# Ledger of designs, part 38: peptides against a protein of PDB entry 5GWM

Target 1, 52 residues: chain A of PDB entry 5GWM
Amino acid sequence: DSAISKEDEERYQKLVTENEQLQRLITQKEEKIRVLRQRLVERGDAKGTELN

## One batch from the design tools (peptide; made by RFdiffusion4, then SolubleMPNN)

Design b2_p24_4_s2
Fold by OpenDDE base, seed 3:
Structure b2_p24_4_s2 (fold): chain B 52 residues (1-52), chain A 24 residues (1-24)
Amino acid sequence: as target 1 above (52 residues)
Amino acid sequence: DIKKEIKELEELKEKLKEIEEQLK
């Protein structure tokens, strides 16, 4: 059991925080993709291929 | 424009996922 140093614990906590931030950003992008795809469906029914 | 924006967001999502995987 190599006791984690205080420096390693602080580094780990930083990485955990960064990971949580990245997960939030991924979720936000996934939601934005969903909304844009829905707009393509709704507009594809109304305007065909006009929306690139 | 919407298809281009979707593609750019998917690419950014994949890059963030790759970074997240490197942090595991």
Scores: peptide ipSAE 0.041, ipTM 0.582, DockQ to the pose 0.365; fails the geometry check
Fold by OpenDDE base, seed 2:
Structure b2_p24_4_s2 (fold): chain B 52 residues (1-52), chain A 24 residues (1-24)
Amino acid sequence: as target 1 above (52 residues)
Amino acid sequence: DIKKEIKELEELKEKLKEIEEQLK
């Protein structure tokens, strides 16, 4: 039975770690988008000003 | 400026999703 090499295991672990980091970054971007949209609504309602 | 920042963040989010899909 071909045991997975240490090199293949290290490569797999790096990819898993990178995927988890990317998922966290996506969540952070989603939260930032939510906050900015909320600020846009609050400012638009308060001033009637189109914000670019 | 806020709309521009939202657009840039949405584009970055999409790129990160594409990279995540390539890692599957």
Scores: peptide ipSAE 0.041, ipTM 0.581, DockQ to the pose 0.353; fails the geometry check
Fold by OpenDDE base, seed 5:
Structure b2_p24_4_s2 (fold): chain B 52 residues (1-52), chain A 24 residues (1-24)
Amino acid sequence: as target 1 above (52 residues)
Amino acid sequence: DIKKEIKELEELKEKLKEIEEQLK
């Protein structure tokens, strides 16, 4: 098994950190979508579906 | 406006998910 170079290990750790940041951002977008959908339902009951 | 915002956020989510999959 060829040992990974120090430069390759540092690059890999940067990509792992970026992946974790992207996962957190996806979760934040999912929560924002949930909140906006809830507001759509709460407003739709009062005046019809024209909320673009 | 809310439906447009949801669509834009869903499109962004899919792009981020595609980038995440490329990192695996």
Scores: peptide ipSAE 0.041, ipTM 0.582, DockQ to the pose 0.371; fails the geometry check
Fold by OpenDDE base, seed 1:
Structure b2_p24_4_s2 (fold): chain B 52 residues (1-52), chain A 24 residues (1-24)
Amino acid sequence: as target 1 above (52 residues)
Amino acid sequence: DIKKEIKELEELKEKLKEIEEQLK
């Protein structure tokens, strides 16, 4: 049974932390996209507006 | 401008997902 080395555990923990940070960034971008889409709806149909 | 910003954010989101998948 090869227990992971302390070095491998530290590497894994860094990757987990980075993944969690990326997930938070994704969520923030998703929320911003939602808000911007809502603004398009409020200003009229997103298909009929010149809003780029 | 809003559609452009949405597109840019979606592209960034996809890149972040690709990186996330590489970490699995």
Scores: peptide ipSAE 0.040, ipTM 0.581, DockQ to the pose 0.409; fails the geometry check

Design b2_p24_4_s3
Fold by OpenDDE base, seed 1:
Structure b2_p24_4_s3 (fold): chain B 52 residues (1-52), chain A 24 residues (1-24)
Amino acid sequence: as target 1 above (52 residues)
Amino acid sequence: DIEKEIKELEQLKKKLEEIKEKLK
């Protein structure tokens, strides 16, 4: 049974941490998109209409 | 331009998801 080396574990943990950071950024962007879409609904603007 | 901002954010989200998939 080849246990992963400490070096491989550290590399994996870095990738996990980066993935979690990216997931948080994705969630923030999703919420921002939701808020902006809600503002379009409140204005009565059709989705895909040119907006300023 | 709210529609432009939505598109830019969706593009960024897509890029982040692509990077996330490479980490799997």
Scores: peptide ipSAE 0.037, ipTM 0.557, DockQ to the pose 0.427; fails the geometry check
Fold by OpenDDE base, seed 5:
Structure b2_p24_4_s3 (fold): chain B 52 residues (1-52), chain A 24 residues (1-24)
Amino acid sequence: as target 1 above (52 residues)
Amino acid sequence: DIEKEIKELEQLKKKLEEIKEKLK
């Protein structure tokens, strides 16, 4: 069993942590896009009600 | 194999950064 060097383990843990941070940031942006799309629909429905 | 896992995570990081830039 090739013993993992301490340096390789530290590099691995840094990459795992950074990837998790990037995934959280993507999820936050996707949620913001969802909210903006919903607001556009709500504004469109308000204009449709005024025409009617 | 930790060297293989490190390479796989580096590739994943690159893909996540590309997605992050497309969402700006």
Scores: peptide ipSAE 0.055, ipTM 0.604, DockQ to the pose 0.058
Fold by OpenDDE base, seed 4:
Structure b2_p24_4_s3 (fold): chain B 52 residues (1-52), chain A 24 residues (1-24)
Amino acid sequence: as target 1 above (52 residues)
Amino acid sequence: DIEKEIKELEQLKKKLEEIKEKLK
């Protein structure tokens, strides 16, 4: 049972928190990409329906 | 093993940063 140093526990908690923050930021960017792609499709469909 | 878990989280952090850069 290697006693976890206080420094190792603090390092672990910082990495967990930072990875959670990065994951949230990625999810937000992926959602933004989804919305932008949908807007491009809607604009393309609007132009396609006007040209037909 | 907390040292192993720290290494795994550091690798995950690196992958997440790489994904973040690809999404810019």
Scores: peptide ipSAE 0.056, ipTM 0.605, DockQ to the pose 0.059
Fold by OpenDDE base, seed 2:
Structure b2_p24_4_s3 (fold): chain B 52 residues (1-52), chain A 24 residues (1-24)
Amino acid sequence: as target 1 above (52 residues)
Amino acid sequence: DIEKEIKELEQLKKKLEEIKEKLK
């Protein structure tokens, strides 16, 4: 029976954990971009309403 | 097959690093 070696299991767990961390970092950056874009829209809308 | 699954995760890691680099 080809039992998974302890080394292969540890390698697998490291890759899973690292991929989850990378995905979280991407999500955090995308959320920051979204918030900054929203603030730019809100500033544009505030200038438009003052002229009417 | 754990070796196949490890290779798939390594490919995913590479794609995530490429996206991370574009978001610097």
Scores: peptide ipSAE 0.051, ipTM 0.602, DockQ to the pose 0.058

Design b2_p24_4_s4
Fold by OpenDDE base, seed 4:
Structure b2_p24_4_s4 (fold): chain B 52 residues (1-52), chain A 24 residues (1-24)
Amino acid sequence: as target 1 above (52 residues)
Amino acid sequence: SIEEELKELEELKEKLEEIKKQLE
């Protein structure tokens, strides 16, 4: 096993951390999209109820 | 190898950045 250099380990850990951060940001945006879609549905339902 | 793992993580990062961009 080639000894992993300290520099390669540090690069690996940085990439792991960054990927985790990106995944969290994606999840947050997906949740925001879900909430916005839900609000549009609720507004549509409210308008439908108001028209009836 | 560590070099292969670093490459895979870089490819994953690129995919995640592309998905992030699509959600902008």
Scores: peptide ipSAE 0.047, ipTM 0.609, DockQ to the pose 0.059
Fold by OpenDDE base, seed 5:
Structure b2_p24_4_s4 (fold): chain B 52 residues (1-52), chain A 24 residues (1-24)
Amino acid sequence: as target 1 above (52 residues)
Amino acid sequence: SIEEELKELEELKEKLEEIKKQLE
């Protein structure tokens, strides 16, 4: 059995927390991109309907 | 080993930072 030092445990916990935060930020950016793309499509469709 | 697990988490952090940078 390998003993875990206190320093290694603290380092592990920091890395896990930071990776979770980064993952949330990535998800938020991806969702924002999706919403913006959807709004562009909806505006394009509105212009097409007005021309018809 | 714990050292290998810590290394894998550091590599994951680097990949996530790169993806974050690409989405900025």
Scores: peptide ipSAE 0.046, ipTM 0.606, DockQ to the pose 0.058
Fold by OpenDDE base, seed 1:
Structure b2_p24_4_s4 (fold): chain B 52 residues (1-52), chain A 24 residues (1-24)
Amino acid sequence: as target 1 above (52 residues)
Amino acid sequence: SIEEELKELEELKEKLEEIKKQLE
């Protein structure tokens, strides 16, 4: 069985770290999207109430 | 506008998800 080289392991760990960073950024953007969607709903509801 | 900001953030999220997919 071919053992993974230290260089390949280091490269893999860099990719894992980058993936974790990207995942955190995605989560932050998802939360921001959720908040903005809620604001759009609230604005839509306000306009609907004014028209009714 | 809120609508424009939402669009930009969704586009950025899509790009980040694509990069994540490339790392899989």
Scores: peptide ipSAE 0.040, ipTM 0.582, DockQ to the pose 0.409
Fold by OpenDDE base, seed 2:
Structure b2_p24_4_s4 (fold): chain B 52 residues (1-52), chain A 24 residues (1-24)
Amino acid sequence: as target 1 above (52 residues)
Amino acid sequence: SIEEELKELEELKEKLEEIKKQLE
C-alpha cells in the first residue's frame, strides 16, 4: 500500500497553506489598487463637473 | 502521484511569488 509518508503529508500541507497565503496577499494588493484608481476617477469627475 | 502533486504545488508557488513580486 502506497501510504503517504508523514513527511510528504506535512510538505503538502505546508505548500497548500503557503499558496493560500500568497493568493490572499495578491488579492489584498489588487483591491488596494482598485480603491486607489476609483479615488482618482472620483477626484477627476469632481473637477470636471465644476467646470461645466 | 504525491510527487506529481507536490511538483504542481511548487510550480504554483513559483507563479504566485512572481505575481507577488510584480505587485510590490
Scores: peptide ipSAE 0.043, ipTM 0.604, DockQ to the pose 0.058

Design b2_p24_6_s2
Fold by OpenDDE base, seed 5:
Structure b2_p24_6_s2 (fold): chain B 52 residues (1-52), chain A 24 residues (1-24)
Amino acid sequence: as target 1 above (52 residues)
Amino acid sequence: ELKKEIEELNQLKEKLKKLKEELK
């Protein structure tokens, strides 16, 4: 088994950590988009109720 | 084996960066 160099293992672990951070940031932005869409629906429903 | 995994992770990182920018 070719022994993985310490440098290659450290590079691998840095990439794993960075990808996890980017995934969390994407999830946070998707949740913010969901909340904004919900607020637009609630405002639209309020206008519909006033017309009726 | 590890070189291939590092390349796959770099490709994933670039995809995630693009998605991050598209969601701004």
Scores: peptide ipSAE 0.045, ipTM 0.590, DockQ to the pose 0.060
Fold by OpenDDE base, seed 2:
Structure b2_p24_6_s2 (fold): chain B 52 residues (1-52), chain A 24 residues (1-24)
Amino acid sequence: as target 1 above (52 residues)
Amino acid sequence: ELKKEIEELNQLKEKLKKLKEELK
């Protein structure tokens, strides 16, 4: 049975961890973009409501 | 088998890096 070397297992675990970190960073940036867009809409709506 | 899975993870990593760059 070809036992997975400790080196190959450590390499695999590092890649999994790094991919999870990259996914978290992307999610954080997407959330920040969503919040900024929402604030822009809310500011636009506030200006529109004063004219009616 | 493990070598193929490592390559698939490397490809995923490169895709995530590209997406990270697009969101800078």
Scores: peptide ipSAE 0.043, ipTM 0.583, DockQ to the pose 0.059
Fold by OpenDDE base, seed 1:
Structure b2_p24_6_s2 (fold): chain B 52 residues (1-52), chain A 24 residues (1-24)
Amino acid sequence: as target 1 above (52 residues)
Amino acid sequence: ELKKEIEELNQLKEKLKKLKEELK
């Protein structure tokens, strides 16, 4: 059994948790980008104007 | 306004991707 210290296991678990959090944040930003692009299309079609 | 927010969110997404790669 390779002696991984308790501190090394805790460091590994923190990195795993942070990676999962970053993945969730990326997905949330992708969804927000999708919604904003859809709103630009809908408002552009309705107003005939580009929204900044 | 919405285009600016899309660009800011894309920049944040790319930063998060880089941080994800650094954790590997």
Scores: peptide ipSAE 0.041, ipTM 0.571, DockQ to the pose 0.357; fails the geometry check
Fold by OpenDDE base, seed 3:
Structure b2_p24_6_s2 (fold): chain B 52 residues (1-52), chain A 24 residues (1-24)
Amino acid sequence: as target 1 above (52 residues)
Amino acid sequence: ELKKEIEELNQLKEKLKKLKEELK
């Protein structure tokens, strides 16, 4: 059993925290892209309904 | 054991960084 040094455990916790932060930032960007695409569809549909 | 898990987390971190750059 290679006893995990306190330094290796602190490094591990730092990597976990950073990965969680990066995942949250990706999710926020994906949601922003979804909202922008939805607004483009709604604008296209509004123009289509006025011409009919 | 932890050295492998640290390596796996480093690989995950690099994948997340690439995905973050692709979404800019």
Scores: peptide ipSAE 0.044, ipTM 0.587, DockQ to the pose 0.059

Design b2_p24_6_s3
Fold by OpenDDE base, seed 1:
Structure b2_p24_6_s3 (fold): chain B 52 residues (1-52), chain A 24 residues (1-24)
Amino acid sequence: as target 1 above (52 residues)
Amino acid sequence: DIEKEIEELKQLKEKLEEIKKELE
């Protein structure tokens, strides 16, 4: 059983950090999509209609 | 164009989810 090297652990931690950053960005985009959809509802706009 | 902005944000979200999946 070889324990992971410190170098491999550092590489893994970088990927974990990047994944967490991407997850935060995804969440921000999901919230923005929710807000924009709510604005469409408030306007009475149907999905699939041309919007300006 | 709110619908266009929604679509662009969905496409970006999809790309980020793909990258996330590659990191799993």
Scores: peptide ipSAE 0.037, ipTM 0.574, DockQ to the pose 0.402
Fold by OpenDDE base, seed 5:
Structure b2_p24_6_s3 (fold): chain B 52 residues (1-52), chain A 24 residues (1-24)
Amino acid sequence: as target 1 above (52 residues)
Amino acid sequence: DIEKEIEELKQLKEKLEEIKKELE
């Protein structure tokens, strides 16, 4: 097995950090979707109605 | 429009999940 260079390890760690940031952003979007759906339920809005 | 905002956020989530999968 060939050893990974220091430069390749640094590139990999950047991708790991970016992946973690994207995972946090996905979780934030999921929570926002949940909150918006809850607001639709609380308003009694019918599905497919053009309400802001 | 709350339904439109939900759809836009779902599309963004899907794109981010695709990018996440490419990083795996």
Scores: peptide ipSAE 0.038, ipTM 0.574, DockQ to the pose 0.364
Fold by OpenDDE base, seed 4:
Structure b2_p24_6_s3 (fold): chain B 52 residues (1-52), chain A 24 residues (1-24)
Amino acid sequence: as target 1 above (52 residues)
Amino acid sequence: DIEKEIEELKQLKEKLEEIKKELE
């Protein structure tokens, strides 16, 4: 129940910020994957092909 | 190669999820 130090709070806030940044990156990658898969569907491309 | 790019992005996503899990 002891109050955390200011240093510990600052470390925690850095981890929170990093987690939020990672979450944004994950979301961006998920969206990019979705878009690329959608392009394959729209083109009638088969999965596992070497098409650009 | 769209499928190759998808696979690379999946691998990157997996690594980011692992790092996220360690921060939880």
Scores: peptide ipSAE 0.041, ipTM 0.577, DockQ to the pose 0.364; fails the geometry check
Fold by OpenDDE base, seed 2:
Structure b2_p24_6_s3 (fold): chain B 52 residues (1-52), chain A 24 residues (1-24)
Amino acid sequence: as target 1 above (52 residues)
Amino acid sequence: DIEKEIEELKQLKEKLEEIKKELE
């Protein structure tokens, strides 16, 4: 049985870790978008556009 | 500009989703 090389396992682990990091970053951006949209609702749409 | 910041964050999210798709 061809065991996966240590090098291939390390490469795979790097890809898994990177995917998890990207998923966390996506979640952080989604939360920031939610917060900004909520601020627009609270301030009113016209006032939100005026406030940058 | 909150609307501009929302748009920039959407574009960044899209790019991250594309990179995630390439890693699948």
Scores: peptide ipSAE 0.038, ipTM 0.572, DockQ to the pose 0.313; fails the geometry check

Design b2_p24_7_s1
Fold by OpenDDE base, seed 5:
Structure b2_p24_7_s1 (fold): chain B 52 residues (1-52), chain A 24 residues (1-24)
Amino acid sequence: as target 1 above (52 residues)
Amino acid sequence: MEELQELEQLKEKLRQIQEELEKL
């Protein structure tokens, strides 16, 4: 059992927190992209609008 | 295009963090 240093534990906890933050941001962007695609379908503009 | 590019950048950062977590 390699005793994890206090520095490695603090680094691990920072990375876990950042991972959870990025997962939330990804989910929010994926939902935003879904809503934008749905609005383009509903408008009938399916023939040439580049999704910025 | 901007929202898709930002999503790809976030996914790449997430991958890097996951690889660091697997090495600890």
Scores: peptide ipSAE 0.312, ipTM 0.813, DockQ to the pose 0.602; fails the geometry check
Fold by OpenDDE base, seed 3:
Structure b2_p24_7_s1 (fold): chain B 52 residues (1-52), chain A 24 residues (1-24)
Amino acid sequence: as target 1 above (52 residues)
Amino acid sequence: MEELQELEQLKEKLRQIQEELEKL
């Protein structure tokens, strides 16, 4: 049984934590983009070019 | 455009982390 080194476990836990943080940020940005698209549809505003 | 570019950058970082997790 290759005992996982303490360093490998600490690295794994950092990567898991960062993965979860990025997944949350992605979800937040995807929701923001969804809301911006919905506002364009509701406004009927032919200026789809103003979405920064 | 900025929010879409930031989203794609976050997805690329997520992919890199997932590839590192698969190697441990």
Scores: peptide ipSAE 0.309, ipTM 0.812, DockQ to the pose 0.582; fails the geometry check
Fold by OpenDDE base, seed 2:
Structure b2_p24_7_s1 (fold): chain B 52 residues (1-52), chain A 24 residues (1-24)
Amino acid sequence: as target 1 above (52 residues)
Amino acid sequence: MEELQELEQLKEKLRQIQEELEKL
């Protein structure tokens, strides 16, 4: 039985947790970008280039 | 532009973490 070492299991759990955190952050940034784009459209501001 | 650059950096970090998970 190739039992995964306790160190490999702890490393795996850290990477899984970080992956989930990054996925949440990406979703939050994508939603923020969506809201910013919507506000530009609503303002009639032809400069889609001013989204910092 | 800053929010798009930050999003791209987060996507690259996610790719690196996924590549490490595939190697375990």
Scores: peptide ipSAE 0.313, ipTM 0.815, DockQ to the pose 0.605; fails the geometry check
Fold by OpenDDE base, seed 4:
Structure b2_p24_7_s1 (fold): chain B 52 residues (1-52), chain A 24 residues (1-24)
Amino acid sequence: as target 1 above (52 residues)
Amino acid sequence: MEELQELEQLKEKLRQIQEELEKL
């Protein structure tokens, strides 16, 4: 019985929660970037280098 | 450029968290 220590379980749950948060933030930022790029393409703006 | 740089930083943080999860 490799009982995971309470400390290891608490650490694991923190990392899982942070992983899920980062995945959501990445998805949101990727969608924002996609929308910005699409708007530049639709405008004919060759300024893909000025995306903040 | 800021949104791309922030995205890359978030991806690097995610990679670090995933690597820690694989070690537990």
Scores: peptide ipSAE 0.311, ipTM 0.813, DockQ to the pose 0.655; fails the geometry check

Design b2_p24_7_s2
Fold by OpenDDE base, seed 1:
Structure b2_p24_7_s2 (fold): chain B 52 residues (1-52), chain A 24 residues (1-24)
Amino acid sequence: as target 1 above (52 residues)
Amino acid sequence: DEELKELQQLKEKLEQIQKELESL
């Protein structure tokens, strides 16, 4: 029975939390990119692809 | 391009965190 050290448990919990945060941020960025693309299509803005 | 670059950076960081989780 390998007892996990307190330090390893704390490290694990930090990584789990960061993983969840990154997943949320990725989802937010993907949605932002979707909205930007949609706005460029709606506006017919040919220069939008160079701005972002 | 800026938001796409940020997205790619976040995905790369996520991959690194997942690798660390698997190795711990």
Scores: peptide ipSAE 0.360, ipTM 0.828, DockQ to the pose 0.580; fails the geometry check
Fold by OpenDDE base, seed 2:
Parts: C-alpha cells; sequence; structure tokens
Structure b2_p24_7_s2 (fold): chain B 52 residues (1-52), chain A 24 residues (1-24)
C-alpha cells in the first residue's frame, strides 16, 4: 500500500495553503487596481492609469 | 505599472504552485 509519507503530506499541505494565500492576495491586488483606476477616472486624469 | 507588475508576478507564482500540486 503506497502510504503517502508524512513529508509528502506536509509538502502538499504547504502548497495548498500557499495556493489559497496567493489567490486571496491576487484578488486583493486586483481590487486595489480597480479602486486606483476608479479614483483616476473620477479625477479626470485619463493618463494616470498609464503610470500604474 | 508597479501594481500591475506585482499582480503579474503573483499570477506566475500561483501557476507554478498549481503545477506542483498537479504533479503530486
Amino acid sequence: as target 1 above (52 residues)
Amino acid sequence: DEELKELQQLKEKLEQIQKELESL
């Protein structure tokens, strides 16, 4: 019976946790970019998005 | 450009992690 080693399970769990953390961080960054773009539109600075 | 660059780097890292998960 190919029992998964404790080390392989720990590696897998670390990757799962990191994957979830990265997904959350990406969502947060995408929202931040959206908010920044919206603020530039509201200020009438059409070129501000080119600086980001 | 800075926030977009950071976002792209995070997406690339996510892709690498997902590839590693698929290989296990």
Scores: peptide ipSAE 0.356, ipTM 0.827, DockQ to the pose 0.609; fails the geometry check
Fold by OpenDDE base, seed 3:
Parts: structure tokens; C-alpha cells; sequence
Structure b2_p24_7_s2 (fold): chain B 52 residues (1-52), chain A 24 residues (1-24)
């Protein structure tokens, strides 16, 4: 039962929220990259991988 | 290259936030 200050709790909640936001953005970008790679494979565009 | 660079930047930011959470 360690006491935490209100300021520490507010800082914690801000960091948790930002962490969750970053995790979502990472997932979205990883999916975008996956889709782009798949499109290049489907097109047979051997040079497409150099574009990104 | 651009999307991969942005992804890496987001991962670096995430690592920083996780470090701050561990130190709090």
C-alpha cells in the first residue's frame, strides 16, 4: 500500500494513454506496409520494393 | 523507405514512453 501523489497518477495516466496510441499507430503502419508488400507481389513489380 | 522510417520512429517513441512508465 504505497501512497502515490495525484501528480504521479496524472503522469502515469498520460503515459499509458500515449503508449496505447503509439501501439495503435504502429499496428496501423505495420498493416499498411503488409498491404503495400502484398500489392507489389501481386503486380510482380520487382522494383516496387525500392520505392519505400 | 518512408513508411518503414516512420514505423521505426514510432517504435523508438514507444520505447521511450515504456521506459518512463517503468521509472515512475
Amino acid sequence: as target 1 above (52 residues)
Amino acid sequence: DEELKELQQLKEKLEQIQKELESL
Scores: peptide ipSAE 0.358, ipTM 0.828, DockQ to the pose 0.610; fails the geometry check
Fold by OpenDDE base, seed 5:
Structure b2_p24_7_s2 (fold): chain B 52 residues (1-52), chain A 24 residues (1-24)
Amino acid sequence: as target 1 above (52 residues)
Amino acid sequence: DEELKELQQLKEKLEQIQKELESL
């Protein structure tokens, strides 16, 4: 068994929180991209992929 | 392209954080 310092535990907790935040942001951005692409498809805009 | 670029940047940052977590 290894001992973990208080400083390492605090670093770990910060990294876990940031990881969770990044996962949420990635999911939100991927959904935004999906919605934008879907709107372009629904409009029949063949040039939509050039916009973003 | 801007939203895709931002998404890629977030994924790269996530990979870095996950690597740091694995190293502790």
Scores: peptide ipSAE 0.357, ipTM 0.827, DockQ to the pose 0.637; fails the geometry check

Design b2_p24_8_s2
Fold by OpenDDE base, seed 1:
Structure b2_p24_8_s2 (fold): chain B 52 residues (1-52), chain A 24 residues (1-24)
Amino acid sequence: as target 1 above (52 residues)
Amino acid sequence: DELKELEELKTKVKQLEEEIEKLK
């Protein structure tokens, strides 16, 4: 019976916590990308209206 | 495998940061 050491369990829990943090960070960056893409569309539309 | 997932998520964060820089 390979009992998991307390240190190995603490290392594992740190990985779980870091993965959750990275998932939140990914969500934030994907939202930022959506905002930036929308701003580019709006700027393109503004340039199109200026040429008319 | 939490360690494998960590490396995959870190890679995804870097890719998103590169995309953000291209969109600025």
Scores: peptide ipSAE 0.349, ipTM 0.839, DockQ to the pose 0.089
Fold by OpenDDE base, seed 4:
Structure b2_p24_8_s2 (fold): chain B 52 residues (1-52), chain A 24 residues (1-24)
Amino acid sequence: as target 1 above (52 residues)
Amino acid sequence: DELKELEELKTKVKQLEEEIEKLK
């Protein structure tokens, strides 16, 4: 039943912000993977044609 | 648990970087 300190709240908010930044980075890398796979398909490379 | 999520997301970033390297 103890209230969170201002310092603990600031630390928590930093974690939330960093998690949001990492999620954006994941989205960017997943898009990069799609682009690279498409380039492999265009080159006729077997690595780009494998389906998960 | 935000700290747990942070570590899971860092792991996912690393896995995606490894996949990007394999696709180059």
Scores: peptide ipSAE 0.363, ipTM 0.843, DockQ to the pose 0.086
Fold by OpenDDE base, seed 2:
Structure b2_p24_8_s2 (fold): chain B 52 residues (1-52), chain A 24 residues (1-24)
Amino acid sequence: as target 1 above (52 residues)
Amino acid sequence: DELKELEELKTKVKQLEEEIEKLK
């Protein structure tokens, strides 16, 4: 019976860890997008208030 | 399939980076 080698288990655990890291990175980038969009709205609102 | 998920997540990161660059 082919048991999973220690090396194969270590390779699998690296993939799991990298996937978890990428999920965290996605969350960080999505937050950055929200911040940048909010800054654009605030700049648009500032221009609108100066004209009134 | 962890390898398939890895490639999908890497693609999503690239898409988000492109969106960030458009918003700067």
Scores: peptide ipSAE 0.357, ipTM 0.842, DockQ to the pose 0.089
Fold by OpenDDE base, seed 3:
Structure b2_p24_8_s2 (fold): chain B 52 residues (1-52), chain A 24 residues (1-24)
Amino acid sequence: as target 1 above (52 residues)
Amino acid sequence: DELKELEELKTKVKQLEEEIEKLK
């Protein structure tokens, strides 16, 4: 029901694109965290391993 | 709200960067 200008739609599409880029960046950083944690486990570091 | 999502995602990226630095 709100009037959306062409300029507002273009701004919205830029936000959508930036959000998609940030989601990709998050995935990359989460993968990096996984790899770093695995390296700590492989080294037997207490930061990556739980001892029973 | 895409602007709200943008701010939330930027915050999440920062949190993940801080976690990466703790793991190095």
Scores: peptide ipSAE 0.351, ipTM 0.838, DockQ to the pose 0.087

